# Peptides against a protein of PDB entry 7Q4I, part 26

Target 1, 281 residues: chain A of PDB entry 7Q4I
Amino acid sequence: HENSTIAERLYSEVRVLCWIMTNPSNHQKKARHVKRTWGKRCNKLIFMSSAKDDELDAVALPVGEGRNNLWGKTKEAYKYIYEHHINDADWFLKADDDTYTIVENMRYMLYPYSPETPVYFGCKFKPYVKQGYMSGGAGYVLSREAVRRFVVEALPNPKLCKSDNSGAEDVEIGKCLQNVNVLAGDSRDSNGRGRFFPFVPEHHLIPSHTDKKFWYWQYIFYKTDEGLDCCSDNAISFHYVSPNQMYVLDYLIYHLRPYGIINTPDALPNKLAVGELMPEI

## One batch from the design tools (peptide; made by RFdiffusion4, then SolubleMPNN)

Design b1_p10_4_s2 (from b1_p10_4, 7 letters changed)
Fold by OpenDDE base, seed 5:
Structure b1_p10_4_s2 (fold): chain B 281 residues (1-281), chain A 10 residues (1-10)
Amino acid sequence: as target 1 above (281 residues)
Amino acid sequence: SAIENSEPTE
């Protein structure tokens, strides 16, 4: 038997809408497997596409397909969320159809924050944006106030937010959010370990898996390590996760247990005031 | 691999 009382409490108190970036060619190949695994643990799950799919619960956004339209799709996705779903959740996660997310760990990280605080979290990168921006592939989560500022204040103003649909979607939203004073939060745990990851677990856990010249080491905002200390015990996301690996991760995280080892959860932190952030590590 | 298919932000 399992005791999920705290997780159930956080499910009710830290409501998360997950929107998945996808396309019609990936509805059956990828997006369906998100819905059958980690996506079922979101309070609301929506697939943002260019074609409607009632079985998947996919929305047809007024955008073209291709990597050069990802920024356009992100803008339309958040416009759609603001119009139809802004009160359905407190936090709004963007993920790709090959991102895996441990939603309970995200709720734990978000618990102390007010959804009225203009903040967003993810894997923070340092280039192009002064405060940093969040990696698109690792997924990023906006507060309700951050979504409001993005849609109402940033998007309508070409001086604050790029009107064209071209460019890297994660950089462009990062610029827009900075221009409306949405803060790029620190998602690291109390030990300084990351929670959002732009690659699969193996690529972070295995020391010297990549060359020191690999772009990631030049982009990461905070100092990060390889090996077991790379990643929080409460890690939130990984990217480039195949459909089959989503089911493996679901089994490993939610079913497989070492007999005789019981983890007691840490006490929940105190809630922060509106506009207050956790101290930097 | 995921690393092989990874590219920096433009």
Scores: peptide ipSAE 0.041, ipTM 0.772, DockQ to the pose 0.588
Fold by OpenDDE base, seed 4:
Structure b1_p10_4_s2 (fold): chain B 281 residues (1-281), chain A 10 residues (1-10)
Amino acid sequence: as target 1 above (281 residues)
Amino acid sequence: SAIENSEPTE
């Protein structure tokens, strides 16, 4: 018998709205598989698209398709969330339709933080933004206050936030958020291991999988290693996860058990005050 | 790989 009491508590206390970046061509190919796997563990799941799909729960945003319009879609997605869903959750996750997320681990990371703290989390990159920005592919989560500041304070001001729809969406939101004093949090665990990953587990777990000149090593904000010590036991996300791999991960994480091994959760940390962050490692 | 050659912001 599985004891989910703490997970159920966190589901209630750390409410997460997940919005999935997708397009009409990927509704059936990718997005549906998010809905059938990890997306069902969000408190609310919305697919942000250019076309409505009632079966998927996809929203038609007033944007075009293509990589050059991802920033436009991100802006409209958060505007839509703020207008319709700002009270439906405490935290607002952006993920791609090929991102896999362990939502329980995200709730555990977020538990000590107030949703009224202007903060966001993800895989922090160091270029372009002084405080860093969160990798788009790994997914990133904004507090309710961060969403409010982004939509109400940043987006209406071209000096604070890019008005056109061009550019890297993760960099551009990172600039906007910094300009309204939304803090780029540290998502690492107590051992300094990452939780949000811009690649599949294999790419992080296998030593020397990438060349030392690989851009990732120059972009990562915090020191990271390859191999088993790369990744938190409470990892939150992986990117470039195929639809088939989503079902494999769902099975491995939630169903497959080594007989006779019982994991007990650590105690929850103390809650932080509004505006307080965990110490940097 | 396609991932190794992907842009960091994709």
Scores: peptide ipSAE 0.042, ipTM 0.761, DockQ to the pose 0.511
Fold by OpenDDE base, seed 1:
Structure b1_p10_4_s2 (fold): chain B 281 residues (1-281), chain A 10 residues (1-10)
Amino acid sequence: as target 1 above (281 residues)
Amino acid sequence: SAIENSEPTE
């Protein structure tokens, strides 16, 4: 009974390669559940690991495991994508193996943008990087041109991009991308509501869930409110989603319907020229 | 939670 015509159009016109940050210990525990839920809605899905897994479609990158190697893994993942998959998609999403993504909502956000525009989107944080950087946990999406600039222009130059594998991966990629003039886009909807979230829905939706001194309120680039107005009706991602919660979210978003309520999608915006961004909100 | 107390840079 579903009319998916617009979603099918966007699936063909806004091609997304999703790469999942994982490790061998999480292939069965976490990554497999991404593949069985939201990851199936990507045009291409790749798991970036230190060990190959043919059942998962995991790639063994030449990196060590542990939090101190996440930046190294991110660099090697994008090198691998550029070498093997740069023409397989228009947009390239990084997500963790506990990130849940509504890919259709991401395609809707990305639709007006050219993949040749040097831009990336996510949950924007303000520290360390002048234009901001995107939260690693919320996931972030690069245009094809952003990937090209990152791999070809930034990575080979130690003055533009950190050569060692240490540091916060999201901050370091943010620095590299800024240094090659990749723009940190605004992922908020027309009402100024966020789309990429570094925590589970509960932590964003419940007012006063955290203290006002909580680091998140100091890190967010755009002022946001708590409660139902925190989050876009077209939200894209949530982090710290357990494997069980992924199946619950899949059911709630794609299967459970309140009888007699039909959502009519908004009209698609006009496409932007290469280098153009949506107006600031 | 321990997650909530972890800065994104940690």
Scores: peptide ipSAE 0.042, ipTM 0.773, DockQ to the pose 0.578
Fold by OpenDDE base, seed 3:
Structure b1_p10_4_s2 (fold): chain B 281 residues (1-281), chain A 10 residues (1-10)
Amino acid sequence: as target 1 above (281 residues)
Amino acid sequence: SAIENSEPTE
């Protein structure tokens, strides 16, 4: 028997809508496996596509397919969410159809924050945007107020938000959010370890897996270490996760337990006021 | 300018 009382409380108090970036060619290959694994732990799960799929619960957005349309799809996805689902959740996660997310760990990180605080979290990168922006692949989560500001204040203004559908999706939303004073939060744990990861666990956990000249080390906003100390015990996301690896991660995280080891969760932090952030480490 | 995806495919 497992005691999930705290997780159930957070499921109710920290409501998360997850939207998955996908396309019709990946509905069966990738997106279905998100729905069958970590996506079932979201309060609401929506697949954003160019074609409707009733089995998947996919929405057909008025966008084309291809890498050059990802920014267009993100804009339309958040417009759709704002119109239909803004009150269905407190937080709004973007993930790719090859992103794996531990939703309980995300709720734990988000718990102290007000959804009326204009903030978003993810793997923060330093280039192009002064406050930083969140990696598209690692996934990023907006507060309800951040979504409101993005859709109502940023998107209608070409001076604040790029009207074209081209460009790096994560950079462009980062620029738009900065321009409406949505804060790029610090998602690191109390030990300064990251929670959102743009690669698979293996690439972060193995020391010296990449050269020091690898782009990631130039892009990261906060200093991070390699190896086991790279990653929070409460890590939230990994990217480039294959469909098979999603089931492996689900088994390892939620089912496999070392006999005789009991995990006791830390106490929940105090809730912050509207507009208040946790101190950066 | 068109900024490509900031994350190269591994």
Scores: peptide ipSAE 0.034, ipTM 0.723, DockQ to the pose 0.135

Design b1_p10_4_s3 (from b1_p10_4, 8 letters changed)
Fold by OpenDDE base, seed 5:
Structure b1_p10_4_s3 (fold): chain B 281 residues (1-281), chain A 10 residues (1-10)
Amino acid sequence: as target 1 above (281 residues)
Amino acid sequence: SKIEKSEPKE
């Protein structure tokens, strides 16, 4: 009843390793629901924790627990990926245990890019980093070359990358990546609509849900409108998604269909050369 | 969930 031929092609050609930021207290409460929903659509799924959990496929990283250790956990997660999994995928997604991701839409965005291009994508913020940085909560995806540069070139050099574990993890990785010439890509669609979102769909879709003085409007790198024009029809991620909402989103996106409406996918774009980016919209 | 901004601690 469903034609998945293009999605199956992209699953093989655009391989994604998803790593989930979690902790032992959230293995059963949050992380298992990622594994039971959108995480199944990753080529590889790994949970980065401080304790091993064989049922979850959680890795015990040599880090302490708490919000002040998120940068430390991000550094150790990418070291672990580089040592064990750098050839298992072409792209490496960080997400939180309350991030929901439409992996097929991410593969569609990534399809034209070479994994040897030093680039990463997400919800781009403008403060603190000249080229911008990607919001941690919306999730961000690194090319294989971006992971290599981060682990091999940035992390060993205290002048390029913060050696301590303090700070906002998304800002700190953004600084490190800029210092090794990893480009902060544009994740917007051909209509200029965003694909990675640091909040739930309701927060972006409902006009005037937040005051214009809300920090988000000062942080976004690309100006976006509120309402139905906020979000790409090929949106990739949302943050602050509860475990129950993950199952609702899985049903709405993959099962619920309006009878008599046939969605025909757009043609795939041409592949870019190594180091080439899509034109800014 | 708390809507928290990414701020480097000065």
Scores: peptide ipSAE 0.055, ipTM 0.794, DockQ to the pose 0.457
Fold by OpenDDE base, seed 4:
Structure b1_p10_4_s3 (fold): chain B 281 residues (1-281), chain A 10 residues (1-10)
Amino acid sequence: as target 1 above (281 residues)
Amino acid sequence: SKIEKSEPKE
């Protein structure tokens, strides 16, 4: 017997639309496995592609394929969401078709925040954007107000948001969001542990003698350590998760249980006012 | 991004 009462409450109170960045070649190879695993726990799940797929619920955006068009896809995806789905959720997650997300942990992180607060969360990186930007691979979540500001205020203004479809998608949205005063939130838990991860769990959990010169250590906004203390017990996302690993993670997180160990959820924090953020740790 | 190409070396 599982008690999901709090998770069910958060499912209703913290509505999440997940949009998945994909392409037609990955519909069957990757995106379908998102739909069959963690994507089913979103309040709404949409696959953003260049081709329609009715089995997948994929939308054909007016964009070309390839890595150089990711920023174009992100802009068109959020336009599409704003036009058709802005009221279907409170929060709007971007993830890749190889990102795995524990949506319940994301709802827990988001619970205190108003969706009318101009904020977004993810794995915060420090370069290029003064307040930081969120890693594209780890996935990032915008409040409803952040989506509104992005689409209505930023995108139409070439001074605020890059009109070209070129550039690093995550950096470019980060610049646009900063320019419309959308805040780059702190997604760390109360112990200062990260929740959004740009790599697989193994790469964060295993202390590799990764050269301290590895780009990640220069890019992270908050200092983090390797090993078991790297990652929140309420971690939200991992990137470079293979289709097979998605099913493994789904089993390990939601089905496999050590007999006789019962986890009691922490109390929900107080709700914040509109525009209020949790103190940075 | 260029960043998304950089995997931790195992």
Scores: peptide ipSAE 0.046, ipTM 0.755, DockQ to the pose 0.187
Fold by OpenDDE base, seed 2:
Structure b1_p10_4_s3 (fold): chain B 281 residues (1-281), chain A 10 residues (1-10)
Amino acid sequence: as target 1 above (281 residues)
Amino acid sequence: SKIEKSEPKE
C-alpha cells in the first residue's frame, strides 16, 4: 500500500499543464510513449505538432516542420495555451518528446511560489541572456503570469521578442521573458543540487573525466558536481530519454521499491507572497 | 542523438 495523500494535495494545489514539442513523424515513435508514461501525471497534457492527431491529443499549430521552426512552434504553442488553456493550470511546462519528467517533484519545487509571480524554472544556462535562460531539452516551466507576459507583452513587440521563427527556441524565449521582467528562477534543492537535467541520468550520475572543454560546463549557470551528489533526490527532468527508457524510469520511480525502506517526505515550505522568490542557497 | 548546443545562430 502506498500513501499518496501529499502528492494528491499538490496535484490539486499546483496544477500543471504539460505541452510536448513533437512532429507528425514522432507521434507514434516518441510522443505516444510520453502519453503512456510520465505525461499521465500532468493535470493537462497537450502535444504541439504541425498535424492533428485525435488519438494522441495533438494540436496542429500553423508552423512548418524542421529544427529551424522550433522557435515558431514554441511561440504558437504558448499563444494556443493562452487562448484556450490559461485557466486550466497554474504552471505551464514545455518538454520535448524525449524528455522524462517527475511531475510530483516539480509540484514540490513550485508549491511555495504564486502562479501570479512572473517566474520560470528549468536547467539554467548562463550564455546569451544576462539572467540566464532555461535549457529547452531539460524542459522549462512558466507561471501563469509568465505565460501572460510572454504572449501579451513580449510576442507582439519585435523589440522585445524575435518575430521570425529562426534561432534556438530556449534562448529566444529566455530573451523575451527577460525583456518582460519574468525572472529566471533557481530550481536547485536546499543542498544546491539540480532538478532539471539536459541529459539522461547516466551522464550526470557517472563521474566521467569529462573534458572541461565540454560545452555543458561552460553553459551551466550554477556550479554542479558529478556523481551521486549531482542530482537532487527530488529531481524533475532528464533529456534524451528513449521511448524504452521512459518505461524503465516509470517502473524504477513509481513501482520498484526496496523492501523495508520507508521514505518520509519533508514538510512543505511556507508559501511566498506574489513576486517573492526563495532565498538563494 | 547528438547533444545539441543551444547556439543561437547570430
Scores: peptide ipSAE 0.046, ipTM 0.787, DockQ to the pose 0.447
Fold by OpenDDE base, seed 3:
Structure b1_p10_4_s3 (fold): chain B 281 residues (1-281), chain A 10 residues (1-10)
Amino acid sequence: as target 1 above (281 residues)
Amino acid sequence: SKIEKSEPKE
């Protein structure tokens, strides 16, 4: 017997709209598997594409396809969300069609924060943006106020936000958000362990899997270790997750149980005031 | 998948 009472409470109190970056060629190959796995645990799930798909619930944004249009698609996705869905959620997650997300763990991280606080969370990288930026592949989550500032204050001003559609989408949104005083939050748990991951679990969990010269170690904002201590017990996301691996992760996380081990959740933290952040660890 | 850096593509 499962007791989901706390998860159900957080589902109602910490409302998350998930938007998935996809394209028409990936609707059946990737995006459909997000909808059938972790995406069903979002309060609202929208697929952002260049073509409409009523079976998927995909939106046709006025953008071209290709890697050079990802920033354009991100801008149009958040405009669409602000116009149609800004009141449907408190938090707004961007993920790729090969990102896997444990939405309950994200709600737990977000619970103390006000959605009126101008903040966003993800896997923080240190280059290009002074406060850092969040990795696009790991997924990143904006507060309602962060979305408002991005769409209303940043996007209309070419001095604050890049008007063309070129560049790395995660770096460009990171620059725009910094320019409107949206804070790049710390997503680490109370033990200093990361929650958002730009790779599959295998690449983070296996010690010495990557060379010490691997770019990731130069990009991470917070120093982290490899192995079992790499990752929070309440990890939120992984990237480069194949469609088949999404079903494996769904089974392992939500169905497979070690008999005789009962996990008791920690108490919920106190809620923060508007503009207040958790202490840095 | 190919592990790519989050870099501004010029």
Scores: peptide ipSAE 0.050, ipTM 0.789, DockQ to the pose 0.484

Design b1_p10_4_s4 (from b1_p10_4, 7 letters changed)
Fold by OpenDDE base, seed 5:
Structure b1_p10_4_s4 (fold): chain B 281 residues (1-281), chain A 10 residues (1-10)
Amino acid sequence: as target 1 above (281 residues)
Amino acid sequence: SAVEKAEPKE
């Protein structure tokens, strides 16, 4: 017996469009496994590609393939969303075809915020962008107003947003969003633990898994630890998740239960006004 | 590993 009443409420009140960055070579290998696992919990799921696939619900964007075109694909994806889907959701998640997302935990984090607040969330990095930028691999979520500002105000202006398709897509969107006063939010929980992760759970949960000289420790915006204190009990995303591990995570998160342990959800926070953020931790 | 796939930003 499961009671999903609060999750169903949040599904209706915190509508999420998930767009998945993919390519034609990954439609069958990766993207379809997103669709069969966590992607089914989005209010709308779209795969952004260079080729149409009606079985996958993939869109053919007017872009080339390869890592050097990821920024071009991100720009065209958000243009497509703005033109066709801006009213279909309140929040717009970018994820990769090897990102796993617990959408219910994202809805819980987003619940207090107005979608008319110019804000976005993810795993915040500190270099290159003064307010920080969100890691591309961990996935990042824009409010409806953030998407509007990005597409309508930033993209048409080469002084605000890079017109060519080169560069790191997550850095470039971070620069564009800062230039139109979209705020880089804090996605940490009330205990200061992260929710968006640019690696698999094992990488974050195991102490001393990486050397302290590893670039990640120089890039992370907020102080973070390894071990069980690395990650919120309401964690949202992990990256480099294989297709097989997506099904394992679906089983562990949604089916496997320790008998006799009942988790009572915390009360929902008060809703914020337009432009208001949660207090800093 | 996931660490080996992770690249520094430009």
Scores: peptide ipSAE 0.033, ipTM 0.725, DockQ to the pose 0.587
Fold by OpenDDE base, seed 3:
Structure b1_p10_4_s4 (fold): chain B 281 residues (1-281), chain A 10 residues (1-10)
Amino acid sequence: as target 1 above (281 residues)
Amino acid sequence: SAVEKAEPKE
């Protein structure tokens, strides 16, 4: 028997719409496995594609396919969300069809924040954008106010937001959000450990898995360590997770328990006022 | 491996 009372409370109080970046060729190969695993824990789950799929609940956005169209797809996805779903959630997560997310840990991180605060969270990178931007692969979550500002204030203005569909999706949204004063939040836990990860757990947990010259160490906004101290006990996301690994992670996180060990959750923090952030570590 | 994959860059 599990006690999910706190998780159920957060499910109602911290509503998350998850939209999944996918394409028609990945509906069956990848996106379906998101729907069957972590995506079922979102309050709303939508797959953003170029073709409709009623079995998947995929939306056909008016965009082409390919890496050069990811920015175009992100713009159209948030326009679609704003038009149809802005009141269905408090927070709006972008993830890839190979991102795995522990939605309960995301709700815990988001709990103190007002959805009317113009803020977004993810794996923060330091290049190109002064305040930083969030890694596209690790997934990033916008407040309702951040979505409003992005769609209503940024997208219609070519001086604030890139009008063409080219460029790095995560950098371009990061520029747009900065230009409308949406804050790039700190997603680290109280111990300074990261929660959003642009790679699989193995690549973060194994010390010296990457060379010190690897681009990631130059891109990461906050200092991070390798090994078991790399990652929060309340980690939120991992990227490059295969369909098979999604089922493994679902089993390990939600089903497998060491007998005789009881996890007691920390107390919820106090809620912040609109516009307030948690203090930086 | 995932290490060989890069995030989109400008």
Scores: peptide ipSAE 0.032, ipTM 0.718, DockQ to the pose 0.711
Fold by OpenDDE base, seed 1:
Structure b1_p10_4_s4 (fold): chain B 281 residues (1-281), chain A 10 residues (1-10)
Amino acid sequence: as target 1 above (281 residues)
Amino acid sequence: SAVEKAEPKE
């Protein structure tokens, strides 16, 4: 009784490779649950780790574990993708092993853009990087051209990209991408609502859940509100989602239906030329 | 809680 024709079209036309940041201690605890839930809706799913796991489809990158090695792992992950998988997709999503993603909503956002446009999307933060950078936890998606520029132009040049493995991975990739003219896109919907979220839905949806002194309000690039207007009806990602919550979200989004309510999708926008962006709101 | 966690910073 479900009509998925548009979603199937977008699955074919907007190909997404999802790579999941994980570690060997989380293969069974977290990463496996990504594979069993939202990760199955990616065109390709790869787990980036320090140990190989054939059941998970995990790759052993030549990096150490811990927060101080996340930047190193991100660099090696994109090098691996460029070498082995650059033609397997049009868009390349980084997510954590506790990020939940509605891949269909991401394809809808990406549909008008050329994968040859040097652009990336996510939850944009304003500090440290002039154009902004995308939150690591919310996940971020690079075009094929953005991956090419990152790996071929930025990474080999210590003046453009940090050569050591220390620092905040999301800030560091943001600096590198800016230095090779990859644009930090606007992921908001036509109503100005966010699509990528660095916390669970509860923390965004509940008014006054956080103090206004909370760092997030100082970091967010675009003005945002709490409550029902916080989040797009076509939201893409949430972070700090537990393994159990992934199954709950999968049920609520893809299975649970209010009887007698039918949502009709909006028409697809016109495709943009190479290098063209949607107008900022 | 997730609210108490910080995103990666320099």
Scores: peptide ipSAE 0.033, ipTM 0.732, DockQ to the pose 0.721
Fold by OpenDDE base, seed 4:
Structure b1_p10_4_s4 (fold): chain B 281 residues (1-281), chain A 10 residues (1-10)
Amino acid sequence: as target 1 above (281 residues)
Amino acid sequence: SAVEKAEPKE
């Protein structure tokens, strides 16, 4: 028997709306599998598409499809959230339809922060944005105040936020958020291990899986290593997770147990004041 | 991003 009392508490106190970046061709192929796995652990789950799908709970945003329109879709997704759902959650996660998320671990990371703090979290990259930006594939989570600032202050101002729909969506939102003083938080655990990952677990856990010249090592904001010490025991997300791997991860994380090993959760940290961040490691 | 599509060497 599992004791979920703390997880249930955090589900109530740290409400997360998850929006999934998808398209009509992926509703059945990918997005449905998010809904059947980790997406069911969000307080609210919405699929952002170009076509409505009532079975999936997909929204038709007023955007075209294609990789060159992801920034347009991100802007419209957050506008839609602000208009219809800003009070339904405290935190607003963007994920792809091939991102896997351990929502309980995200709630644990977010617990000390006020949703009125202008902050967002993810896998922080250092290029293009002075404070850094969060990897789009790893998923990133905005506070309610960050969403408000993005939609109300940044998006209407072409000097603060790119008005066209072109560019890398994660870089562009990172620029917009910086321009409205939304802070790029540190998502690392107390040991300095990452929680948001732009690749599958295998690519992070296996030493020397990538060449040292691989772009990722130049993009990461915080120094990280490969191998088992790469990743927090409270890791939040992985990217490039196939539909089949989502079910495998769901089984491994939530069902498979080594007999006789009992994990006890750490104590919750103290809550921070509005505008306060955890010290960087 | 377009950068994330640099497939890690499988």
Scores: peptide ipSAE 0.030, ipTM 0.724, DockQ to the pose 0.172

